# Peptides against a protein of PDB entry 3OIQ: the designs that were tried, part 196

Target 1, 212 residues: chain A of PDB entry 3OIQ
Amino acid sequence: KNRIFVSSSKDFEGYPSKAIVPVQFVALLTSIHLTETKCLLGFSNFERRGDQSQEDQYLIKLKFKDRGSERLARITISLLCQYFDIELPDLDSDSGASPTVILRDIHLERLCFSSCKALYVSKHGNYTLFLEDIKPLDLVSVISTISTKSTNSSKHSSSELISECDLNNSLVDIFNNLIEMNRDEKNRFKFVKLIHYDIELKKFVQDQQKVL

## One batch from the design tools (peptide; made by RFdiffusion4, then SolubleMPNN)

Design b1_p30_8_s1 (from b1_p30_8, 9 letters changed)
Fold by OpenDDE base, seed 3:
Structure b1_p30_8_s1 (fold): chain B 212 residues (1-212), chain A 30 residues (1-30)
Amino acid sequence: as target 1 above (212 residues)
Amino acid sequence: SLLEELQKVLKEYFEKTKEEAIKDFFEEED
């Protein structure tokens, strides 16, 4: 089955009540909830959903089924956090109680862009997402991708891959949503509060704000 | 690379757990 690109978590409302569908989406990592039995990863594109929290629009659950799966899941989380420069408490600490780690509002400090491949699985109107693959996206690469494709509208690369266009459009949408949040005085999100806020990001945001 | 290692470990996790995780989801009482 061909993988479907998902631009919004609302797309799942139109999906079959009983299905297994390979999907791909791009979003920001917003939360990590690590317990003794599972890890929950929250992702968001910050699409406005009325008065509901914009966090955790995509929920990924990594269950610990056995020692082997727990180890692999914990290593996965550690490597993901290492990639994004997210400080986790030492997960390997010999202290027999696996520490519960709850990170929320990650996007307030770091923009953790992630391209995710998952299995959408639904039953009786409820669904879950099983993470198959994740590609962390470097912010410099994201900025360069948005900046270059806004100018090169002409090269329709016919690659059968989930169109580079869909990914790029979603990245643009995320940035537009962040710009709106940054402009809202009531919103806690501010670009200048990001740990990795630099001259390049500043310039990019300023340029994008002129187009909106 | 860090990315290749991440993807490798996650793939191994996914392949080991997907069938049981799907089964569990279908067996979870609403």
Scores: peptide ipSAE 0.684, ipTM 0.944, DockQ to the pose 0.759; fails the geometry check
Fold by OpenDDE base, seed 4:
Structure b1_p30_8_s1 (fold): chain B 212 residues (1-212), chain A 30 residues (1-30)
Amino acid sequence: as target 1 above (212 residues)
Amino acid sequence: SLLEELQKVLKEYFEKTKEEAIKDFFEEED
């Protein structure tokens, strides 16, 4: 089955009520909820649904089925956090109780762009996403990709049907949404409050704001 | 690399759990 690129979590409203569909989306990591039995990862593109931007538009659940799956899930989360420079409490700390970790609003401190491959699975109007692959995207690479507007990436790399255009368009949409949030005085998101806010990001935001 | 390790571990998790997780989801009574 061909993988479908998803530009919005609303796309799932048009999906079959009973299906297994490989999907791909790009979003910001917004939350991590680690418990004794599972880890939840929240992702968002900050698409507005009415007057408020919704967080956790894509909810990924990593269940701990056994000790082996729990270990793999915990290592996955640890490595993801290491990639984004997110400080997690030591998951391996010898204190026999796996600490509950709740991180929310990660995007207020760090822009954690992630290209996700998942299985969309639906039943009776409900759906879940099973994460199969994740590619953290470096902010410098994201900025470069958006800035170069390479309309002519003629590389028909035959294999992954997901057009480089779909990914780029979604990255642009996310940045546009963040710019709108930054302009809103009621919104807590501000680019200048990001830990990694630098001259390059500042220039990019200023240039992008002139186009909107 | 860190990325290769992340993707490897996640793939191992996914391949280990996907069938059971899909089954469980379909068996969960609404």
Scores: peptide ipSAE 0.683, ipTM 0.944, DockQ to the pose 0.805
Fold by OpenDDE base, seed 5:
Structure b1_p30_8_s1 (fold): chain B 212 residues (1-212), chain A 30 residues (1-30)
Amino acid sequence: as target 1 above (212 residues)
Amino acid sequence: SLLEELQKVLKEYFEKTKEEAIKDFFEEED
């Protein structure tokens, strides 16, 4: 079955009930909720949806089914956090209770762009996403990709490649949404408050603001 | 690389859990 690129979580409202569909989306990591029994990952493209919170538009659940799956899930989260330079509280606390970690509003400090492959599974009007693959995207690479409109379609003929157009359009949309949030005085998001805010990001944002 | 390791571990998790997780989701009473 061909993988479907999803530009908005609203697309799922049109999906059939009782379906299994391989999907792909690009979004920012916004939250991590690690408990004794599972990890929840929240992602968002910050698409405007009325007055509702724009966070956690894509919710990924990593359940701990056994000791082996828990270990793999915890390692996955640790590696993801290492990639994004997210500090997790030391999980090594000698107290046999697995520490609960709640990180919210990650996008206020770091732009954690992620390309996600998942299985969309629906039942009775509800759905869930099972994460198959994640590719963290470096901000410099994201900025470069948007700026160059790079048709770097490297000829990797694998039938599962995202349309470069779909990826680029989604990245542009996310940045445009962030620019709108940055302009809103009531919104907590500000580019200048990002830990990795630099001259390149500043220039890119200024250039994108001229097109909006 | 860090990316290759991340993707490898996640793939192993996914392949190990997907069938049971899908089954559980369909068995969850609304």
Scores: peptide ipSAE 0.683, ipTM 0.944, DockQ to the pose 0.765
Fold by OpenDDE base, seed 2:
Structure b1_p30_8_s1 (fold): chain B 212 residues (1-212), chain A 30 residues (1-30)
Amino acid sequence: as target 1 above (212 residues)
Amino acid sequence: SLLEELQKVLKEYFEKTKEEAIKDFFEEED
């Protein structure tokens, strides 16, 4: 089956009650919940959902089934955090208890753009997402991509059925949502509070704010 | 690269766990 691009987690409400569908989405990493038995990754595009939390719209579960899968999952999380310069509490605590790590509201400090490939699996109206691939996106690259509106970036391998336009549109939507959040005095999100807030991001946000 | 390593490890995890994880999800009572 061809991979389907998902622009909103609401799209899943229209999906079959029993299905296995390869999907791709772009979102910000918002939370990491590492326990003894699993890791949960929360992603969001910050689409407004009424009074519901905008965080964790896409929930990825990495269950630890055995020592091998646990190791692979932990390495995956470590590498992802390394890519985004996210400090994980020392997992090496000599206490034989696997440390529980809870990171929330990651987007308040860092914009961790991620292109995710997953299997959507549904049963009786409930669904889960099994992460197949993740591509962290550098903010500079995201800004450049949105700014150039280059529909012709030939760099996608011919095997990816998903239009670069869909990815770009989703990135724009995320930024638009963040701009709305930044304008809302009740929202904790502010661009100026990002650790990586620089002149380039400032200029980009200012330019995007003029269009909205 | 860091990205290649991340994707490799995640792919290994996915391939190792997907079938059983899908099965478990379908066997989980609502």
Scores: peptide ipSAE 0.683, ipTM 0.944, DockQ to the pose 0.765

Design b1_p30_8_s2 (from b1_p30_8, 12 letters changed)
Fold by OpenDDE base, seed 3:
Structure b1_p30_8_s2 (fold): chain B 212 residues (1-212), chain A 30 residues (1-30)
Amino acid sequence: as target 1 above (212 residues)
Amino acid sequence: SLLDELQKVLKEYYEKTKEEAIKDFFEEQE
């Protein structure tokens, strides 16, 4: 089955009550919930959903099957956090208690853009997402991609490939949502509070704000 | 690279866990 690009987690409301569907989306990493038995990764595109929490719109599950799979999952989280400069407590601590790690509101400190491939699995109208692949995206590369492709919108290449267009549109939408959040005095998100807030990001945000 | 390692680990993880994770989910919904 072809992989489906998902622009909104609301798309899943229209999915079959019993299905196994490979999906792909782009979102910001918002939470990590690592326990003894599983890891949950929360992602969001910050699409406005009324009064509902804009966090964890995509909840991806990493189950631990055995010691080997647990190790691989923990390594995955470690590598992901290393890429995003997220400080994790030592996951390998010899203390026989597997450390529980709960990180929330990651987007308030770091923009962790991620291209996720997941398996959508549903039964009886409930669904879960299993992580297949995650590609962390560098913020500089995201900014450059948005800035350069705003000009080349003309070629509708009909290729069944999750179009580079869908990815770009989702990245633009995320930034637009963040700009709206930044403008909202009630919203805790502010670009200037990001640890990696620099002149490049500042300029990009200022330029995007003029178009919105 | 870090990305190559991440992709490798994730691929191995997914191939090892997907079938059981699906099974478990279906059982949890019964």
Scores: peptide ipSAE 0.673, ipTM 0.959, DockQ to the pose 0.912
Fold by OpenDDE base, seed 1:
Structure b1_p30_8_s2 (fold): chain B 212 residues (1-212), chain A 30 residues (1-30)
Amino acid sequence: as target 1 above (212 residues)
Amino acid sequence: SLLDELQKVLKEYYEKTKEEAIKDFFEEQE
């Protein structure tokens, strides 16, 4: 089955009550919930959904089947956190209890752009997302990609590739949503509070704010 | 690279867990 690009987690409301569908989306990592039995990764594009929380719009589940799969899942989380400079509490605590890690509101400190491949699985109208792949995206690369989008609209109409256009559109949408959040005095998100807030991000945000 | 390692680990994880994770989900919904 072809992979479907998902621009909104609302798209899942229209999905079949019983399905197995490979999906892809781009979003910000917002939460990590690591327990003894599973890991949950929360992602959001911060699409406005009325009174609903904008956080954790995509919940990606990593189940632990056995010690081997648990180890691989834990390594995955460690590598993601290493890439994004997220400090995890020492997972190596010698105490035979697997430490529980709960990180929330990651986007308030770091913009962790991620291209996620998942398996959508539904039964009786309930669904879950199983992790297939995560590609973390560098913020400088994201900014450059959005800034250069104006020129290369011309090439390949081939239907099968999740279009570079879909990714770019979703990245733009995320930034637009973040700009709106930054403008809202009631919203906790502020670009200037990001640990990695620099002159490049400042300039980019200022330029995007003029278009909105 | 960090990205290469991440992709390798994720692929191995997915291949090991996919079938059982689907099965478990379907059983949990019965």
Scores: peptide ipSAE 0.672, ipTM 0.959, DockQ to the pose 0.897
Fold by OpenDDE base, seed 4:
Structure b1_p30_8_s2 (fold): chain B 212 residues (1-212), chain A 30 residues (1-30)
Amino acid sequence: as target 1 above (212 residues)
Amino acid sequence: SLLDELQKVLKEYYEKTKEEAIKDFFEEQE
């Protein structure tokens, strides 16, 4: 089955009530909910949905089947957090209880851009997203990609037909949404409060704000 | 690299859990 690029989590409202569909989206990591039985990763593009929370628009589930799958899921979370410089409480603490980790509002401190591959699974109108792959994206690379309207259709091979354009458009949309949030005095999100707020990000935001 | 390790772990996780996770979801919706 061909992978479908998802620009909005609202797209799932139009999906079949019984389906198994490979999907891909780009979003910011907003939450990590690690328990004894599962991990949930929340992602958002901060698309406005009326009065609903803009967080966790994409909820990706990592189930623990056995100790082996639990270990792999925990390693995945550790590696993601290491990439994004997210401090996790020591998961290896000698207390034999698997530590519960609840991180929320990650986007208030760090812009954790992620290209996610997931399996959409639905039955009776309910759906879930199972994690297939996460590619964390470097912020400098994201900024450069948006800034260089690289019409460079680099002929990377035809197989992963998710248009580089769809990814780029989604990244632009996320930044536009963040700019709107930054302008809203009621919104807690502010670029200047990001731990990694630097001169490059400042300049990029200022330049994008002039176009909006 | 960190990315190579992440991709390796995710692939192994997905291949181990996919079929059962789908099955469990379908059973939870019965």
Scores: peptide ipSAE 0.675, ipTM 0.959, DockQ to the pose 0.898
Fold by OpenDDE base, seed 2:
Structure b1_p30_8_s2 (fold): chain B 212 residues (1-212), chain A 30 residues (1-30)
Amino acid sequence: as target 1 above (212 residues)
Amino acid sequence: SLLDELQKVLKEYYEKTKEEAIKDFFEEQE
């Protein structure tokens, strides 16, 4: 089955009550919930959903089948956190209890842009997302991509026809939503509070604010 | 690279867990 690009988590409300669909989306990492039995990754594009929380619009589940799959899931989280410079509490606590890690509101400190491939699975109108792949996106690369409007056809092999246009449009939408949040005095999100807030990001935000 | 390692680990994870994760979800909804 061809992979479907998802621009909004609301798209899933229109999906079949029983389906298995490979999907892809772009969003910011907002939460990590690592427990003894599973990991949950929360992502958001910060699309306004009335009075609902804008966080964790995409909940991706990593189940532990065995020690091998648990190890791979934990390595995945470690590598992802290493890429985004997210400090994980020391997993090395000698207490034989698998360390529980709960990180929330990651977007308040770091813009962790991620291209996610997942399997949408539904039954009786309920659904879950299983992680297939995650590609962390460098913020400088995201800014450059949006600014140049250039179809930089990165020679990713022709097989997954997700248009570079859909990716770019989603990145623009995320930034626009963040700009709206930054303007809202009630919203906790502020660009100036990001740990990686630099002159380049400042300039980009200022330029985008003029278009909105 | 870090990205190459991440993709390798995720691929291995997905191939090991996909079928069982789908099965478990369907059973949880019966």
Scores: peptide ipSAE 0.673, ipTM 0.959, DockQ to the pose 0.906

Design b1_p30_8_s3 (from b1_p30_8, 11 letters changed)
Fold by OpenDDE base, seed 1:
Structure b1_p30_8_s3 (fold): chain B 212 residues (1-212), chain A 30 residues (1-30)
Amino acid sequence: as target 1 above (212 residues)
Amino acid sequence: SLLDKLQETLKEYFEKTKEEAIKDFFEEMD
Protein backbone atom coordinates (compact mmCIF):
# COMPACT_ATOMS: atom_id res chain seq x y z
CA LYS B 1 0.00 0.00 0.00
CA ASN B 2 1.13 3.51 -0.81
CA ARG B 3 2.09 5.73 2.09
CA ILE B 4 -0.53 8.37 2.82
CA PHE B 5 0.42 11.91 3.79
CA VAL B 6 -1.55 13.11 6.81
CA SER B 7 -2.03 16.86 7.22
CA SER B 8 -4.12 16.53 10.38
CA SER B 9 -4.62 13.89 13.04
CA LYS B 10 -8.34 14.45 12.43
CA ASP B 11 -7.86 12.61 9.15
CA PHE B 12 -7.77 9.41 11.20
CA GLU B 13 -11.43 9.89 12.11
CA GLY B 14 -12.24 8.96 8.52
CA TYR B 15 -10.03 5.87 8.50
CA PRO B 16 -11.41 2.32 8.75
CA SER B 17 -12.14 0.98 12.24
CA LYS B 18 -9.82 -1.93 11.47
CA ALA B 19 -6.83 -1.00 9.34
CA ILE B 20 -3.09 -1.06 8.93
CA VAL B 21 -2.01 1.97 6.90
CA PRO B 22 1.46 3.42 6.27
CA VAL B 23 1.31 7.17 6.90
CA GLN B 24 3.57 10.20 6.95
CA PHE B 25 3.13 13.50 8.77
CA VAL B 26 5.11 16.58 9.73
CA ALA B 27 4.88 18.02 13.22
CA LEU B 28 6.80 19.56 16.09
CA LEU B 29 8.12 17.37 18.87
CA THR B 30 6.30 18.62 21.96
CA SER B 31 6.85 16.00 24.66
CA ILE B 32 9.01 13.08 25.72
CA HIS B 33 7.91 10.73 28.48
CA LEU B 34 10.46 8.04 29.27
CA THR B 35 9.61 5.40 31.87
CA GLU B 36 10.94 1.99 32.81
CA THR B 37 8.63 0.25 30.36
CA LYS B 38 8.20 2.65 27.45
CA CYS B 39 8.88 5.96 25.83
CA LEU B 40 6.08 8.25 24.65
CA LEU B 41 6.75 10.92 22.05
CA GLY B 42 4.24 13.68 21.53
CA PHE B 43 4.01 15.62 18.28
CA SER B 44 1.78 18.51 17.24
CA ASN B 45 1.05 20.76 14.30
CA PHE B 46 -0.88 23.05 16.67
CA GLU B 47 -4.04 22.85 14.63
CA ARG B 48 -6.84 24.58 16.49
CA ARG B 49 -9.19 22.01 17.98
CA GLY B 50 -11.47 24.16 20.08
CA ASP B 51 -10.71 23.80 23.78
CA GLN B 52 -8.63 20.67 23.33
CA SER B 53 -4.94 20.84 24.07
CA GLN B 54 -2.96 21.49 20.94
CA GLU B 55 -0.15 19.38 22.34
CA ASP B 56 0.49 15.72 21.58
CA GLN B 57 -1.86 15.43 18.60
CA TYR B 58 0.31 12.55 17.40
CA LEU B 59 1.30 10.12 20.13
CA ILE B 60 4.10 7.67 19.41
CA LYS B 61 4.66 4.80 21.82
CA LEU B 62 7.95 2.91 21.97
CA LYS B 63 7.44 -0.11 24.22
CA PHE B 64 10.34 -1.89 25.85
CA LYS B 65 9.60 -5.55 25.17
CA ASP B 66 13.05 -6.91 25.92
CA ARG B 67 16.54 -5.65 26.65
CA GLY B 68 17.31 -5.35 22.97
CA SER B 69 14.23 -3.30 22.11
CA GLU B 70 14.70 -1.13 25.20
CA ARG B 71 18.28 -0.42 24.23
CA LEU B 72 17.32 0.47 20.67
CA ALA B 73 14.50 2.72 21.84
CA ARG B 74 16.69 4.51 24.38
CA ILE B 75 19.43 5.03 21.81
CA THR B 76 16.84 6.36 19.36
CA ILE B 77 15.58 8.88 21.91
CA SER B 78 19.12 9.88 22.84
CA LEU B 79 20.05 10.48 19.22
CA LEU B 80 16.86 12.43 18.56
CA CYS B 81 17.54 14.65 21.56
CA GLN B 82 21.12 15.10 20.46
CA TYR B 83 19.91 16.22 17.07
CA PHE B 84 17.58 18.82 18.57
CA ASP B 85 20.02 19.86 21.32
CA ILE B 86 17.57 18.68 23.97
CA GLU B 87 19.23 18.01 27.29
CA LEU B 88 18.27 14.66 28.73
CA PRO B 89 19.41 13.47 32.10
CA ASP B 90 22.15 10.90 31.63
CA LEU B 91 20.28 7.74 30.71
CA ASP B 92 23.42 5.76 31.56
CA SER B 93 22.93 6.08 35.29
CA ASP B 94 25.19 3.47 36.91
CA SER B 95 22.33 2.84 39.30
CA GLY B 96 20.21 0.02 37.78
CA ALA B 97 17.11 2.22 38.09
CA SER B 98 16.21 3.54 34.64
CA PRO B 99 15.53 7.23 35.17
CA THR B 100 12.05 8.54 34.47
CA VAL B 101 12.22 11.57 32.20
CA ILE B 102 9.30 13.85 31.48
CA LEU B 103 9.78 16.73 29.08
CA ARG B 104 6.74 18.81 28.18
CA ASP B 105 6.14 21.88 26.07
CA ILE B 106 9.39 21.41 24.15
CA HIS B 107 8.07 23.85 21.53
CA LEU B 108 8.28 26.70 24.04
CA GLU B 109 12.07 26.50 23.91
CA ARG B 110 12.83 24.75 20.62
CA LEU B 111 11.04 24.21 17.35
CA CYS B 112 11.76 20.54 16.69
CA PHE B 113 10.31 19.98 13.23
CA SER B 114 10.05 16.30 12.39
CA SER B 115 8.96 14.41 9.31
CA CYS B 116 7.61 11.10 10.58
CA LYS B 117 6.76 7.85 8.84
CA ALA B 118 4.52 5.61 10.87
CA LEU B 119 2.22 2.64 10.66
CA TYR B 120 -1.35 3.53 11.55
CA VAL B 121 -3.08 0.58 13.20
CA SER B 122 -6.72 0.68 14.24
CA LYS B 123 -9.29 -1.58 15.85
CA HIS B 124 -12.84 -0.74 16.93
CA GLY B 125 -12.29 2.97 16.37
CA ASN B 126 -9.13 3.11 18.49
CA TYR B 127 -5.77 3.59 16.82
CA THR B 128 -2.07 3.70 17.49
CA LEU B 129 0.95 4.89 15.51
CA PHE B 130 4.11 2.82 15.21
CA LEU B 131 7.05 5.00 14.23
CA GLU B 132 9.02 3.60 11.30
CA ASP B 133 11.22 6.57 10.43
CA ILE B 134 11.91 10.09 11.63
CA LYS B 135 13.69 12.92 9.88
CA PRO B 136 14.46 15.95 12.02
CA LEU B 137 14.20 19.13 9.98
CA ASP B 138 16.55 22.02 10.60
CA LEU B 139 14.77 25.31 11.20
CA VAL B 140 16.96 27.11 8.67
CA SER B 141 15.99 24.53 6.08
CA VAL B 142 12.32 24.84 7.01
CA ILE B 143 12.42 28.63 6.70
CA SER B 144 14.24 28.35 3.39
CA THR B 145 11.72 25.82 2.09
CA ILE B 146 8.74 27.98 3.02
CA SER B 147 10.35 31.13 1.65
CA THR B 148 11.13 29.52 -1.71
CA LYS B 149 7.90 27.52 -2.00
CA SER B 150 6.67 29.66 -4.90
CA THR B 151 9.67 28.83 -7.10
CA ASN B 152 10.81 25.22 -6.52
CA SER B 153 7.68 23.22 -7.43
CA SER B 154 9.46 21.31 -10.20
CA LYS B 155 12.16 19.02 -8.81
CA HIS B 156 10.33 16.08 -7.29
CA SER B 157 12.86 13.34 -6.76
CA SER B 158 11.18 10.24 -8.24
CA SER B 159 11.86 8.13 -5.16
CA GLU B 160 9.67 9.84 -2.57
CA LEU B 161 6.00 8.88 -2.99
CA ILE B 162 4.95 11.87 -0.91
CA SER B 163 4.46 15.18 -2.65
CA GLU B 164 6.95 17.82 -1.67
CA CYS B 165 3.92 20.09 -1.87
CA ASP B 166 2.20 18.28 0.98
CA LEU B 167 5.27 18.62 3.17
CA ASN B 168 5.64 22.30 2.35
CA ASN B 169 1.98 23.01 2.93
CA SER B 170 2.14 21.34 6.32
CA LEU B 171 5.21 23.36 7.28
CA VAL B 172 3.42 26.57 6.31
CA ASP B 173 0.38 25.55 8.32
CA ILE B 174 2.50 24.85 11.39
CA PHE B 175 4.21 28.23 11.15
CA ASN B 176 0.90 29.98 10.67
CA ASN B 177 -0.43 28.26 13.76
CA LEU B 178 2.66 29.31 15.71
CA ILE B 179 2.21 32.90 14.53
CA GLU B 180 -1.36 32.85 15.77
CA MET B 181 -0.19 31.47 19.10
CA ASN B 182 2.50 34.14 19.28
CA ARG B 183 -0.13 36.85 18.72
CA ASP B 184 -2.35 35.48 21.47
CA GLU B 185 -1.40 37.11 24.76
CA LYS B 186 -2.87 34.16 26.63
CA ASN B 187 -0.67 31.67 24.82
CA ARG B 188 2.66 30.81 26.42
CA PHE B 189 4.37 30.36 23.08
CA LYS B 190 6.50 33.30 21.98
CA PHE B 191 9.09 33.21 19.24
CA VAL B 192 11.37 35.57 21.18
CA LYS B 193 11.58 33.04 24.01
CA LEU B 194 13.00 30.31 21.78
CA ILE B 195 16.59 29.43 22.63
CA HIS B 196 17.49 29.49 18.96
CA TYR B 197 15.72 32.77 18.19
CA ASP B 198 17.94 34.66 15.77
CA ILE B 199 17.83 37.43 13.19
CA GLU B 200 16.77 35.06 10.43
CA LEU B 201 13.84 33.69 12.38
CA LYS B 202 12.88 37.19 13.48
CA LYS B 203 12.84 38.42 9.91
CA PHE B 204 10.92 35.41 8.70
CA VAL B 205 8.26 35.78 11.39
CA GLN B 206 7.92 39.48 10.68
CA ASP B 207 7.47 38.82 6.99
CA GLN B 208 4.95 36.03 7.55
CA GLN B 209 2.96 38.13 10.00
CA LYS B 210 2.37 40.67 7.24
CA VAL B 211 0.73 38.03 5.08
CA LEU B 212 -1.57 36.76 7.81
CA SER A 1 26.09 10.72 10.37
CA LEU A 2 23.92 11.39 13.39
CA LEU A 3 20.85 11.20 11.17
CA ASP A 4 21.90 7.88 9.70
CA LYS A 5 22.44 6.42 13.14
CA LEU A 6 19.08 7.71 14.31
CA GLN A 7 17.20 6.29 11.36
CA GLU A 8 19.05 2.98 11.39
CA THR A 9 18.47 2.49 15.09
CA LEU A 10 14.79 3.33 14.81
CA LYS A 11 14.41 1.04 11.82
CA GLU A 12 15.99 -1.81 13.73
CA TYR A 13 13.67 -1.13 16.65
CA PHE A 14 10.64 -1.02 14.37
CA GLU A 15 11.49 -4.21 12.51
CA LYS A 16 12.18 -6.01 15.77
CA THR A 17 8.97 -4.96 17.50
CA LYS A 18 6.31 -4.24 14.86
CA GLU A 19 4.72 -7.67 14.62
CA GLU A 20 4.44 -8.15 18.34
CA ALA A 21 3.35 -4.55 18.87
CA ILE A 22 0.54 -4.93 16.34
CA LYS A 23 -0.50 -8.21 17.91
CA ASP A 24 -0.48 -6.68 21.37
CA PHE A 25 -2.57 -3.76 20.19
CA PHE A 26 -5.19 -6.03 18.66
CA GLU A 27 -5.32 -8.13 21.81
CA GLU A 28 -5.66 -5.06 24.02
CA MET A 29 -8.60 -3.86 21.94
CA ASP A 30 -10.56 -7.15 22.35
Scores: peptide ipSAE 0.703, ipTM 0.961, DockQ to the pose 0.839
Fold by OpenDDE base, seed 5:
Structure b1_p30_8_s3 (fold): chain B 212 residues (1-212), chain A 30 residues (1-30)
Amino acid sequence: as target 1 above (212 residues)
Amino acid sequence: SLLDKLQETLKEYFEKTKEEAIKDFFEEMD
C-alpha cells in the first residue's frame, strides 16, 4: 500500500472509521511523557484550530509490553533526545524506579523538526498512530530546503518516494505558523528565546515575514 | 551513525510490538 502524506491532523477526520493506513507527516516535537509503562511523544505543526491547544496534534504512544520492548523504546527516546540535544534525566539511575520524565513545550527552546512514518489505525471513529520511522531534521537543512526548493533527499533515505513538494509545503506552513505565534504578544513562543537562535535563523525569519 | 541507530532501534520496536498494539487498540475500542 502506498504511504499517504498528511499535511494536517484534520485529514484524519475524512479517513474511514475502520482502517489501517501507512502515513507520513512532518511536525515539531513538542512533548515527551515518559512513565513506567509507556512513552508519549507529542508533535505539532501549530495549525490554528480555534482556541484549542496547538500542542500534541499528533500523539505517538510507545507502550512497554515487556522488558525487551521497554528497553527498545527507552533507547529510541534516548537517541532521539541525543539527536535534538534534549537533556533527559539519567534513565539508568540505580534507584530501580524508572524515572518519570515530563517535557512540555519543547518548541519554546528548540525547533525539533521530525519527519515521521506511522501506521494510522482507526476503529469506531477513534484512531491511533504507531510510529514506524522517524527522521530528525536539522534546522539548517530545513532552512536550506525551504530557501532553495531543492531535493535535499539524503542519499540514504529509504526507497519510499517522499513528495518533496508535500514536505516543503509542510515545512513552510510550520514556519508561517511559528511567525504568527511570534507576532502574537500573548503567545509564549518567540524565536529570540530559542537556544539555537542565530543570525541565519534571524535572517530567514525576516525574509519569510516579508512574504506573509 | 546516530540516525542509523535510532531508526534501527525504532524499527525493531515497531516490528516486535505492532501486531499486539493493533490488537490491543481494537479490543480497547470494542
Scores: peptide ipSAE 0.701, ipTM 0.961, DockQ to the pose 0.868
Fold by OpenDDE base, seed 4:
Structure b1_p30_8_s3 (fold): chain B 212 residues (1-212), chain A 30 residues (1-30)
Amino acid sequence: as target 1 above (212 residues)
Amino acid sequence: SLLDKLQETLKEYFEKTKEEAIKDFFEEMD
């Protein structure tokens, strides 16, 4: 089945009102809302919609259908947070009350780049995304990928023909959006406030700012 | 690796829940 790369959440406005479509997108993890019944993951590329950048442009819901699915979902979230060095309360704590966790504006502290594969499901103009796969992207790797001119590395890896170009373009767009946010005095996002802000990121941002 | 475990766990979750989740979504939108 041909997976469709989605560069913007607006692309879904053109999708059929009744469909099941495998999709892929890249975005920053922006929020985690864990309750007793589900986990919500918010992702954004910070594409401007009107006067304000919308957070949580891609909403992923992990429902707890049973104990088994809840366990798998909680482990998934824990592993994702471990990968991004996001501090979560111990989700496995034997204290019978599953703690409610609300993390918002994760991007203000950490750039959690994520390549997501999901199933787009729509009915009567409403849609949902079911997360199938997630690949956290290392910031150093993201920077290197953007900085490396698209050398046609003809690595014909027979994997899904989502053009390496589409992913790279989306990564560039995200950084450009972040640069715009950083320049806006009214926006809370600042690169220098990131926990992982280093000399490499500083140099990259400075170089990208000269091109914009 | 951490990545492998993440992806495997999510895949297991997805395969376990996808059919019911799709069904539930369609029922919620009736």
Scores: peptide ipSAE 0.703, ipTM 0.961, DockQ to the pose 0.841; fails the geometry check
Fold by OpenDDE base, seed 3:
Structure b1_p30_8_s3 (fold): chain B 212 residues (1-212), chain A 30 residues (1-30)
Amino acid sequence: as target 1 above (212 residues)
Amino acid sequence: SLLDKLQETLKEYFEKTKEEAIKDFFEEMD
């Protein structure tokens, strides 16, 4: 089956109650919950869902099934955090106490854009996502991608290629949502509070705010 | 590269666990 691009986690409401579907989405990493038995990764595009929390719209679970899978999962998380410059306590600590790590609201300090490929698996209307691939996106690249408006709509939509347009549109939507959050005095998110806030991001936000 | 290592490690994890994880999910939802 062709991989389906998902622009919103609400899209899953229209999916079959029993299915296995390869999907791709773009979102910000918002939470990491590492326990002795699993790691939970929360992602969000900050789509408005009424009064509900906008966090963790996409929940990825990395279960530790055995020592081998646990090791691979922990290494994966460590590498992901290294890419985003997220400080994790040493996961390899020989001290038999597997440190529980809970990071929430990562987006308040760092914009961790991630392109994710996953298997959507559903049963009886419930679903889960199994992460197959992740590509961290650096902010400079994201800004450049949005700014260049490369509508390279190569019309040759081979049904298998997730449209570069879909990715770009999702990135724009995320930024627009962040801009709205930044404008909301009640929202804790502020661009100026990001650790990596620089002149380039400032300029980009200012330019995007004029279009909204 | 860091990215290559990340993706390779995750792929290995996914391939090793996907079948069991799917099975577990189906059992949990019964």
Scores: peptide ipSAE 0.703, ipTM 0.961, DockQ to the pose 0.860; fails the geometry check

